# Designs tried in a protein design run: peptides against a protein of PDB entry 2C5K. Part 109

Target 1, 91 residues: chain A of PDB entry 2C5K
Amino acid sequence: EDPFQQVVKDTKEQLNRINNYITRHNTAGDDDQEEEIQDILKDVEETIVDLDRSIIVMKRDENEDVSGREAQVKNIKQQLDALKLRFDRRI

## One batch from the design tools (peptide; made by RFdiffusion4, then SolubleMPNN)

Design b2_p30_7_s2 (from b2_p30_7, 16 letters changed)
Fold by OpenDDE base, seed 5:
Structure b2_p30_7_s2 (fold): chain B 91 residues (1-91), chain A 30 residues (1-30)
Amino acid sequence: as target 1 above (91 residues)
Amino acid sequence: FKKELEEQKKKLKEKLEELRKETKKKEEEL
């Protein structure tokens, strides 16, 4: 499996795991796990930048189709935004 | 939970490094 697809897969797995945590912990906590989740959400933002960079470079090669990869990154962005909303709205 | 996240972070970091290397190499070839 190519690095792009593996990064996409692993990023979604992280977001899913955090989503499951939020479901079990529907109130905001002040613990190391909450801080770790905040850090991972920031790391995912950086990961998205790296994914977008790879797509930009691929677009410079006229022989490479990036439409599928753009859709995958869009999906990750949507998942991240939804997760941030769930995380931040907890009381 | 923490142990699982740490392992996932490690795995993702390794793949990000591969992605960055491939991106950089391709950018240099263009």
Scores: peptide ipSAE 0.401, ipTM 0.841, DockQ to the pose 0.761; fails the geometry check
Fold by OpenDDE base, seed 1:
Structure b2_p30_7_s2 (fold): chain B 91 residues (1-91), chain A 30 residues (1-30)
Amino acid sequence: as target 1 above (91 residues)
Amino acid sequence: FKKELEEQKKKLKEKLEELRKETKKKEEEL
């Protein structure tokens, strides 16, 4: 499996684990886990930048289809945005 | 939970480095 697909997979796994945590913790806590989650969400934003950059470079090669990769990154962005909303709206 | 996140973070960083390296190599070839 290429690095792009592995990064996508690992990123989605992180977001899923955080989503499961938020489901169990619907009220914001003052613990080290909440801070770590915030840091990871920022790291995911940076990861998306790297994924998008790789797609931009691939688009320079007319022989490479990037449509599937663009859809995958779009899905991650949607998952991240939904998760950030759930995380931030907790009382 | 914290231990699991740390392990995922480590794996992701390794793959990000590979992705960045591959991207850079491809940029230089084009």
Scores: peptide ipSAE 0.408, ipTM 0.844, DockQ to the pose 0.808; fails the geometry check
Fold by OpenDDE base, seed 2:
Structure b2_p30_7_s2 (fold): chain B 91 residues (1-91), chain A 30 residues (1-30)
Amino acid sequence: as target 1 above (91 residues)
Amino acid sequence: FKKELEEQKKKLKEKLEELRKETKKKEEEL
């Protein structure tokens, strides 16, 4: 089992779920769901730091190609940024 | 929605901890 790939997968699933919520809720609400989303987005930022750290360590292993993992993390960062923009643009 | 997010958070947290442990082990070996 590759925990990196599982973290990537689970992170993307979480972001997708939030994206689906935003699609259904185009205006910000006063309920605890908005706060939960904000907390998750922050947790994803921290998760990305951990993913990047793992890649940095892997780069020291000559037997491991990190290019694929770097691309995956880049994709997550882009997804997060897009989602944050959608979330914050709601009125 | 809330329940689903909480379940996802729990699952992700477990895998993140595994990743952190592996990373730490590799860092100590370097």
Scores: peptide ipSAE 0.383, ipTM 0.834, DockQ to the pose 0.760
Fold by OpenDDE base, seed 3:
Structure b2_p30_7_s2 (fold): chain B 91 residues (1-91), chain A 30 residues (1-30)
Amino acid sequence: as target 1 above (91 residues)
Amino acid sequence: FKKELEEQKKKLKEKLEELRKETKKKEEEL
């Protein structure tokens, strides 16, 4: 598995883990854990930037199809946005 | 939970660094 796919996979796994945590913790819990989640969500935003940069570079190669990778990044962005909404709306 | 997140962060950071290196390498070839 190439680094792009590994990053995609690991990012989704991290978001899924946080989503599961939020499901079990509908209210703000331990401040240290909440801060760690916020930091991870921010890191995922930066990861998406790096994924997009990778795609932009690949698009400059006429022989590289990036459509699949673009769809993967779009999916991660949607997952992140949904998770951020869940996280922020907790009482 | 915290330990699990830290391990996941570590793993992701390693793979992200690999991606960044490959991206940079390709950028330099353009």
Scores: peptide ipSAE 0.382, ipTM 0.833, DockQ to the pose 0.757

Design b2_p30_7_s3 (from b2_p30_7, 19 letters changed)
Fold by OpenDDE base, seed 1:
Structure b2_p30_7_s3 (fold): chain B 91 residues (1-91), chain A 30 residues (1-30)
Amino acid sequence: as target 1 above (91 residues)
Amino acid sequence: FLKELREQKKKLEEKRKELIEETEKKEEEL
């Protein structure tokens, strides 16, 4: 599997694990756990930058179709935004 | 939970490095 698809897969898996945690913990939990989640969410933002950069470079090759990859990144952005909202709204 | 997140973070970091390297290689070829 190519690095792009692996990064997408691993990012979604990590966001899903955090989302499941937030679902079970609707209030802020242990400080170490909350801090680690915050760090990972920041890392995901940086990961999205890397994914977008990859797509931008691929678009320079007329033989490459990036529409599917753009949709995947859009989906990750939406998942991240929704998760950040849920995370921040917890008391 | 934390152990699993940290392991995933480490794995993702390595795959991001591969992605960046591949991106840079592609950019140089264009």
Scores: peptide ipSAE 0.634, ipTM 0.922, DockQ to the pose 0.842
Fold by OpenDDE base, seed 4:
Structure b2_p30_7_s3 (fold): chain B 91 residues (1-91), chain A 30 residues (1-30)
Amino acid sequence: as target 1 above (91 residues)
Amino acid sequence: FLKELREQKKKLEEKRKELIEETEKKEEEL
């Protein structure tokens, strides 16, 4: 599979796993779990940078349509932002 | 939970590496 699509898929899977955890845990869990979640959320932010960079490079080729990829990255950003909000609001 | 997250993290790191390599290759060709 295309590395871009695989990265998108794997990123969404991580966010879904964390979202499911937060759903089960409305209060902060143990320090190790909370720290790992925070680290992964930071890694997702960096992953988005990598995805955006790949799109920017592709856009230099007029024969490449990146609209679909841009929409996917936008969706991941929205999912991340929503998850960060849920994560941070827990007491 | 942590076990699965760490496995997913490792898998994603490998695929990100591939993505970066492809991006760099494409950038060099342009």
Scores: peptide ipSAE 0.636, ipTM 0.922, DockQ to the pose 0.793
Fold by OpenDDE base, seed 2:
Structure b2_p30_7_s3 (fold): chain B 91 residues (1-91), chain A 30 residues (1-30)
Amino acid sequence: as target 1 above (91 residues)
Amino acid sequence: FLKELREQKKKLEEKRKELIEETEKKEEEL
């Protein structure tokens, strides 16, 4: 599997794990757990930058269709935003 | 939970590195 797709997959899996944790923990948990989640959410934001940069470079190649990849990144951004909202709304 | 997250973080870091390297290589070719 190409690095782009693997990064997309791994990012979504990480977000899903955090989402599952939040579902089971509607209140803030252990400080170490909450801190790790915050760090990962930040890493995901940086990952999105890397994915977008990859797409920007690919767009310079007329033989590459990036529409599918753009949709994937958009989906990750939406998933991240939804997760951040859930995370921040917890008491 | 934390163990799994940290393992995923490490894995993702490695794959991000590969993505960046591939991106840079492609950029140099264009």
Scores: peptide ipSAE 0.635, ipTM 0.922, DockQ to the pose 0.840
Fold by OpenDDE base, seed 3:
Structure b2_p30_7_s3 (fold): chain B 91 residues (1-91), chain A 30 residues (1-30)
Amino acid sequence: as target 1 above (91 residues)
Amino acid sequence: FLKELREQKKKLEEKRKELIEETEKKEEEL
């Protein structure tokens, strides 16, 4: 599996795991856990930058189709935004 | 929970490195 697809997959899996945690913990829990989640969410933001950069570079090659990859990144951004909203709403 | 998250974080970090390396390689080839 190519690194782009692996990163996409692993990012989504991590977001899903956090989402499941938030679902079970509607209030802020242990500070260490909350801090780690916040750190991971920031890492995902940086990961999206890396994914977008890879697409930008690939777009310079006319032989490469990036439409599918752009859609994947868009989906991750949406998932992240939704998760951040849930995370931040917790009291 | 934290242990698994940190392991996933570490795994993702390694894959991000591979992605960056491939991106840089591709950029050099263009």
Scores: peptide ipSAE 0.637, ipTM 0.922, DockQ to the pose 0.812

Design b2_p30_7_s4 (from b2_p30_7, 13 letters changed)
Fold by OpenDDE base, seed 4:
Structure b2_p30_7_s4 (fold): chain B 91 residues (1-91), chain A 30 residues (1-30)
Amino acid sequence: as target 1 above (91 residues)
Amino acid sequence: FLEEMKEQKEKLKKNLEKLREETKKKEEEL
């Protein structure tokens, strides 16, 4: 299994689950749950760093095409940004 | 929710470790 693809999948799954939680909880309630979401969102930022690093290293090899991977990371960044906005704007 | 998300975090951490290892290996090849 490709670790890059698995990490992408896992990350998107986390973001989707958080998004679903926010949908069910438009107001902040349980501090522990809210804190966990905040931690995960921060961890996703760090995950993106790891994903980008892997791409940077692969780009040093002229025989490797990373265009697809770059697009995937871009998509995750967009999803993260959108989710942050939803999370922060809740009452 | 919390327990599920914590489990997912651990799953991701394991896969991230694999990614880091492969990245390091690739970097050593270059």
Scores: peptide ipSAE 0.653, ipTM 0.925, DockQ to the pose 0.833
Fold by OpenDDE base, seed 1:
Structure b2_p30_7_s4 (fold): chain B 91 residues (1-91), chain A 30 residues (1-30)
Amino acid sequence: as target 1 above (91 residues)
Amino acid sequence: FLEEMKEQKEKLKKNLEKLREETKKKEEEL
């Protein structure tokens, strides 16, 4: 499998699991789990940078279509932003 | 939850390494 697609898949899986956790825990709870979520959300930001860099390099090849990949990264960014809001708004 | 997240983190890191390597190779090719 394409490493790009695998990274996208892995990232979405992480975000989905965090989303499910937040749904079950609408208030801040266990410190270790909350800290791990914060770390993962930060790591996802860095992962997005790597994905974007990959796309930028691919765009240099006129034979490569990156439109689908750009849409995937955009979707991840939107999901990340939504989760950050949910995570931070918990009392 | 923590164990699953740590496992996912390690999996992702390995795949990120592959992505970075492929990106580097592609950049060198162009």
Scores: peptide ipSAE 0.654, ipTM 0.925, DockQ to the pose 0.856
Fold by OpenDDE base, seed 2:
Structure b2_p30_7_s4 (fold): chain B 91 residues (1-91), chain A 30 residues (1-30)
Amino acid sequence: as target 1 above (91 residues)
Amino acid sequence: FLEEMKEQKEKLKKNLEKLREETKKKEEEL
């Protein structure tokens, strides 16, 4: 019931689902589906901002270790970048 | 696909709201 972890989980799930869709659709598909993917990718970027903000605030507390959370966000960013590349390279 | 993604989007929005609220509370605490 950690909101940070839940957001991370949900975000990765979204990216994985999109990745699976791209795997099934190596060419542009239905316009509504393509638009939804673009919308989600944009939302993920904004989600990352919220995650980073959470970490920045948490770093102000000496009792909190944010290294694990920073690694998680880094992983999401890498996943997002890879997905964007796959999405954009489709015919 | 669309239905699943829209459901996930709404789920995420709720959790993001929780995250933002916690972040705000933590920021006010510090």
Scores: peptide ipSAE 0.655, ipTM 0.926, DockQ to the pose 0.864
Fold by OpenDDE base, seed 5:
Structure b2_p30_7_s4 (fold): chain B 91 residues (1-91), chain A 30 residues (1-30)
Amino acid sequence: as target 1 above (91 residues)
Amino acid sequence: FLEEMKEQKEKLKKNLEKLREETKKKEEEL
């Protein structure tokens, strides 16, 4: 499979699992789990950098269409921002 | 939850490495 698509898929799966966890745990729970979530959210930010870098390089080739990939990364960014907001609002 | 997420982190790490290598190769070809 295309590494870009696999990374997108893996990232979305992580965010979905965290979202489900937050839904079931509306208050901060086990510190180890909360710390892991925090780490994953930071890792997703770094993953987005790698995804954007891939797109930037592809855009240098006029024969490549990156519009679909740009939309996918935009969607991940939106999902991340929404999840970070939910995570931070918990007490 | 923790064990599952740690496993997924490792999976993602491997795929990120593949993405970086692909990006590097593409950049070198341009």
Scores: peptide ipSAE 0.653, ipTM 0.925, DockQ to the pose 0.826

Design b2_p30_8_s1 (from b2_p30_8, 11 letters changed)
Fold by OpenDDE base, seed 1:
Structure b2_p30_8_s1 (fold): chain B 91 residues (1-91), chain A 30 residues (1-30)
Amino acid sequence: as target 1 above (91 residues)
Amino acid sequence: SKLSEEAEKALTIKDKKEREEKFKKLESKL
């Protein structure tokens, strides 16, 4: 399988899993729980940076059409932003 | 490139294992 697609798939799975957790726990948990969620969201954010860098390399070094990959990353960014908002609104 | 792809795979596997432990801890409280 394409390594890029594997990373995208894993990232979306992680976002969905966190979304489900936040849905079941709409009230903020203890400090340890909140920190663990923050760590996962930060890891996803860093993964998105890596995906963007990968796209730059594909476009520059391999001269590939990256439009589809850019759309995938855009979608993941939107999911992450939505989750951050939900996470921050919990009291 | 092959080098870029291999590096990406290695990072993904490592990160996934570490995050899975955090998920298991969180989901144990569901």
Scores: peptide ipSAE 0.143, ipTM 0.642, DockQ to the pose 0.059
Fold by OpenDDE base, seed 4:
Structure b2_p30_8_s1 (fold): chain B 91 residues (1-91), chain A 30 residues (1-30)
Amino acid sequence: as target 1 above (91 residues)
Amino acid sequence: SKLSEEAEKALTIKDKKEREEKFKKLESKL
């Protein structure tokens, strides 16, 4: 399988798992729980940076149409932003 | 390829394992 697609798939899975957790825990947990969620979200953010870098390389070095991959990353970014908002709004 | 290498850096086996352990810890409290 395409490594890019595998990373996208894994990233979406992680975001879905966090979304499910936040849904079941709509109130902020203890400091350890909040820190662990933050760490996972940060890892996802860093993963997205690497995905963007791969797209930049494709555009620059291969001059290929990357619109499909850009759309996938955009979707993941939107999902991450939504989760960050849900996470931050918890009291 | 360079693009594949950059994508592979996004999720190594080690990184995935570490995140999975964090998920297990969180999900154990469900």
Scores: peptide ipSAE 0.136, ipTM 0.657, DockQ to the pose 0.108; fails the geometry check
Fold by OpenDDE base, seed 5:
Structure b2_p30_8_s1 (fold): chain B 91 residues (1-91), chain A 30 residues (1-30)
Amino acid sequence: as target 1 above (91 residues)
Amino acid sequence: SKLSEEAEKALTIKDKKEREEKFKKLESKL
């Protein structure tokens, strides 16, 4: 399987997973819980950076068509931003 | 290079394992 697609798939699954968690826990937890959620979100953000870097390499060094991959990353970014908003708006 | 890119992707996938442990910790409180 394409490693890029695997990372994309994993990232989307993680975002959905934490979104479901926040749905069940729409009230801010203790400091440990909040920190753990924040760490996961940060890890996803860093993964997106890695995906972007890989796209740059594919486009520059391998001259591959990256339009589809760029769209996928954009979608993940939007999902992350929406999730961050939900996370921050919890009481 | 493409080989370098694939290696970077592989590392990114491996990093998922660490995140999975954090998820398991959170989900234990569901």
Scores: peptide ipSAE 0.145, ipTM 0.643, DockQ to the pose 0.077
Fold by OpenDDE base, seed 2:
Parts: structure tokens; C-alpha cells; sequence
Structure b2_p30_8_s1 (fold): chain B 91 residues (1-91), chain A 30 residues (1-30)
């Protein structure tokens, strides 16, 4: 399997799992719960940065059409942003 | 290069076990 696609798949799975957790916990949890959610979201954010950098390298070194991969990363960014907003709006 | 290193990081699932344990902890409270 393409390692890029595996990372994308795992990232989307993480976002979905956190989204489900936030859905079931619409009120902010205790400090430990909130910290754990923030840690996961930060890990996802860093993964997205790395995915973008991998695309840059693929464009430069392989001259590959990366439009599809760029679209995938854009979609993940949108999901992350929406999830961050949901997370922050909880009281 | 720095970009090459970041590309390599993107293609490797790092600390997956640690993240999974965090998820298990959270999901145990569902």
C-alpha cells in the first residue's frame, strides 16, 4: 500500500474517532480529557504539515501530478478545522 | 534536506501506539 494513503487513512480515522467522542460528550470534560483530545488534535495537525511537505517533495523530485493528494490533504484540513471549532465551542 | 526529512516523517506512522492508547482511554469513558 502507498504509505501516503495509509497516513491519510489513519488520520481520517483519528478525526472520525475524536468527532464521535465529542458528539457523545458535547460538554467539555475534565482537564485530563480535554488535554488528551488536544494532544490528539495536535498530532493530527503535525501529520497534515508533514503530508504537505511530502507533496512538495513529490512535486519537486518526481514531477508527479499531486492534485489528488493535495485535494485529500485539503479535505483533512477542513475536517480538522471543523473539529477544532466544535471542540473549542464546548462549554 | 529538511523537506526530505519531513516527507519521510509523513510516510511513517510515528507514535501510533501512544495515540491509540489515548483513544482507548477516552473511548473507555463512552
Amino acid sequence: as target 1 above (91 residues)
Amino acid sequence: SKLSEEAEKALTIKDKKEREEKFKKLESKL
Scores: peptide ipSAE 0.125, ipTM 0.636, DockQ to the pose 0.141

Design b2_p30_8_s2 (from b2_p30_8, 10 letters changed)
Fold by OpenDDE base, seed 4:
Structure b2_p30_8_s2 (fold): chain B 91 residues (1-91), chain A 30 residues (1-30)
Amino acid sequence: as target 1 above (91 residues)
Amino acid sequence: SELSKEAEEALTIKDKKEREEKFKELLSKL
C-alpha cells in the first residue's frame, strides 16, 4: 500500500475512535480521555494539511491525475467537520 | 517527478513536525 493510502487509513481509524468516544460521552469533560480526543482532532487536522500539500506537489506533474486523492481528502474533511460539530455541541 | 517522489516519501515520516517541515520545503521548490 502506498504512503498516501496508509495515511488515509490511519486517519480514518482516528476518526472512528473519535466517533465512538462521542457516542459514549455526550457530556463535555466527563472523562479523562477528553483531552486526548481533542488532541487527536488536532492531529487529524494537521494530517489533512500534509495530505493536501502532497497533492499540491503532485499536481505540478501534468500527467498525474490527483482527482481520486482529492476526493479522498474531501471525504475525510467532511467526516472531521461533522465530528467536530458533534463534539463541540456536547454540554 | 522527483518532487512527487519526495512528497510520497514525506508521507512516511511519523513525526508530524518533521513531516510538516518537509512539505514546506517541497512547496518552496515549486
Scores: peptide ipSAE 0.569, ipTM 0.928, DockQ to the pose 0.790
Fold by OpenDDE base, seed 3:
Structure b2_p30_8_s2 (fold): chain B 91 residues (1-91), chain A 30 residues (1-30)
Amino acid sequence: as target 1 above (91 residues)
Amino acid sequence: SELSKEAEEALTIKDKKEREEKFKELLSKL
C-alpha cells in the first residue's frame, strides 16, 4: 500500500475512534479521555494539511491526475467537520 | 517525479512537526 493510502487509512481509523467516543460520551468532559480526543481531532486536522500538500506537489511536479486522492481528502474533511460539530455541541 | 517521490516519502514521516516542515520545504521548491 502506498504512503498516501496508508495515511488515509490511519486517519479514517482516528475519525472512527472520535466517532465512537462522541457516541458514548455525549457530555463534554465526561472522562479523562476528553483531552485525548481533542488531540486526535487536531492531529487529523494537521494530517489533512499534509495530504493536501502532497497532492499539490504531485499535481505541480508531474501534472498527474490526482482526482481520486482529492476526492478521498474531501471525504475526510467532511467527516472531520461533522465530528467537530458534534463534539463541540455536546453539553 | 523527483518532488512527487519526496512527497510520497514525506507521508511516511511519523513525527508530525517533521512531516509538516518537509511539506513546507517541498512547496517552497515549486
Scores: peptide ipSAE 0.594, ipTM 0.934, DockQ to the pose 0.766
Fold by OpenDDE base, seed 1:
Structure b2_p30_8_s2 (fold): chain B 91 residues (1-91), chain A 30 residues (1-30)
Amino acid sequence: as target 1 above (91 residues)
Amino acid sequence: SELSKEAEEALTIKDKKEREEKFKELLSKL
């Protein structure tokens, strides 16, 4: 598997863990893993920056179609935004 | 392109800071 897809896969696994945590912990600060989950959220954000930058670089190559990768990153961003909203709305 | 290949290789970097700096470097070459 190519490096881009591997990073996407790893990111989706992180998002999945966050989703599972939110589902099991609807109250903010009710677990000692809270800080770890916050760190994962930040890590995903930073990874998305790298993915975007890789797309920008590759988009300069006339022989490459990055539309598929752009769609994948868009999807990840949407998932992250939804999870951040759910995570922050917990009381 | 060469930059495209380097970008692909940069995605294999595990250290977050190193990876970020590599992409900044690549972007500066555009």
Scores: peptide ipSAE 0.589, ipTM 0.934, DockQ to the pose 0.815
Fold by OpenDDE base, seed 2:
Structure b2_p30_8_s2 (fold): chain B 91 residues (1-91), chain A 30 residues (1-30)
Amino acid sequence: as target 1 above (91 residues)
Amino acid sequence: SELSKEAEEALTIKDKKEREEKFKELLSKL
């Protein structure tokens, strides 16, 4: 598996971790893992930046199709945004 | 391209700061 796909996989695992936490913790701040989840959210954001930058660099290679990678990153961004919204809306 | 290969390698970097700096370096070479 190429490094891009590995990073995507790891990121999706982090998103799943966040999703599971939100599902089980509908009250904000009442858990010792709350800070960890916030850190994971930030880590995912930073990872997405690196993924985007990798795609920008790779677009210079005329022999490489990055459309699939762009779609994957777009999907991750959408998932992250949805989770952030759910996380912030917790009472 | 050479930069494309380096970008792929950069994704293997585990240290987040190091990885970020590597991509900034690569972008500066475009």
Scores: peptide ipSAE 0.581, ipTM 0.931, DockQ to the pose 0.795

Design b2_p30_8_s3 (from b2_p30_8, 11 letters changed)
Fold by OpenDDE base, seed 1:
Structure b2_p30_8_s3 (fold): chain B 91 residues (1-91), chain A 30 residues (1-30)
Amino acid sequence: as target 1 above (91 residues)
Amino acid sequence: SKLSEEALKALTIKDKEERKKKFDELLSKL
């Protein structure tokens, strides 16, 4: 598989785990699991930075059509924002 | 960023087979 797609897939798996956790834990906690979710959210943010950088370089240096990859990153950003909102709204 | 400059460059290789090979080599070092 395309390494870019592998990174996207790994990111989606992380987001799915967070989504499932929030669904099962709609009340905010203060334990190791909550800290793990926060760490994963930060990891996803850093991954998005790398994905954006790779798209820029591929467009510049390889003259590839990056519209599909841009759409994938946009989708990940939207999922991340939605999950951050759900995570933060818990009381 | 999480990726090293080398890993980022690997992601930008145009040829998918070559890109995968380089990326797998980098992953093996982790």
Scores: peptide ipSAE 0.172, ipTM 0.685, DockQ to the pose 0.084
Fold by OpenDDE base, seed 5:
Structure b2_p30_8_s3 (fold): chain B 91 residues (1-91), chain A 30 residues (1-30)
Amino acid sequence: as target 1 above (91 residues)
Amino acid sequence: SKLSEEALKALTIKDKEERKKKFDELLSKL
């Protein structure tokens, strides 16, 4: 399997899991819980950086089409942003 | 490309396992 695609899939699933948690906990938790959620979100952001780095390497090969992968990363970023918005708007 | 595959192994696959471990550990605290 393409390891890039596997990471993309895993990342989306992680975001979905967090989103589901927020749905069940629509009010902000205690400081420790909020910090842990933030750490997970930052970890996802770091994963996106790694994906971007891999795309940069691929771009150095003239035969590599990266447009699809760039679109996938963009989609993950949008999902992350939406999740962060939900997280931040909780009372 | 060969370079791309090696980069994925180094930057993506290797980090994936470490990242997953970290995520699971953090999630367990929620």
Scores: peptide ipSAE 0.082, ipTM 0.501, DockQ to the pose 0.125
Fold by OpenDDE base, seed 3:
Structure b2_p30_8_s3 (fold): chain B 91 residues (1-91), chain A 30 residues (1-30)
Amino acid sequence: as target 1 above (91 residues)
Amino acid sequence: SKLSEEALKALTIKDKEERKKKFDELLSKL
């Protein structure tokens, strides 16, 4: 599998797991799991930075059509933003 | 950024199989 696609897949899976966690924990807790979710969200943010950078380099060095990859990253960003909002709205 | 420069470069390799090989090699070092 394309490593870029693998990273995208793994990222989306992480976000889905967090989404499921939030569904099961609609009230914010003060435990290790909450901190772990915060760490994963941060990791996803940094992963998106790396994905964006890889697209820039591919566009520059390979001169390939990267529109598909850009759309995938955009989708992940939207999913992340929605999830962060949902996570932060919990009482 | 959580990926090394080498990992980023691996993501840019045009050949999918070669890209996977390089990326897996880098991940194995973690």
Scores: peptide ipSAE 0.172, ipTM 0.693, DockQ to the pose 0.086
Fold by OpenDDE base, seed 4:
Structure b2_p30_8_s3 (fold): chain B 91 residues (1-91), chain A 30 residues (1-30)
Amino acid sequence: as target 1 above (91 residues)
Amino acid sequence: SKLSEEALKALTIKDKEERKKKFDELLSKL
């Protein structure tokens, strides 16, 4: 598989795991798991930055259509934002 | 940034198989 696609896949899987956690824990806890989720969200943000950077480099150095990759990153960003909202709005 | 500059460049290789090979080689060193 394309390494870019593998990173996208892994990122989406992480977000899905967090989504499942939030679904099972609709009230905010004060435990190690909550802190771990926050750390994972931050790691996802960093991963998205790297994905964006890779697209920029491809536009610069490779004459290739990157619209598909841009759409994938956009989708991940939207998913991340939605999860952040769900995570932070818990009582 | 989580990725090294070399890993980032590996993601930009046009040929998918070559890209995968290079990326896997880098990962094996981590």
Scores: peptide ipSAE 0.173, ipTM 0.686, DockQ to the pose 0.085

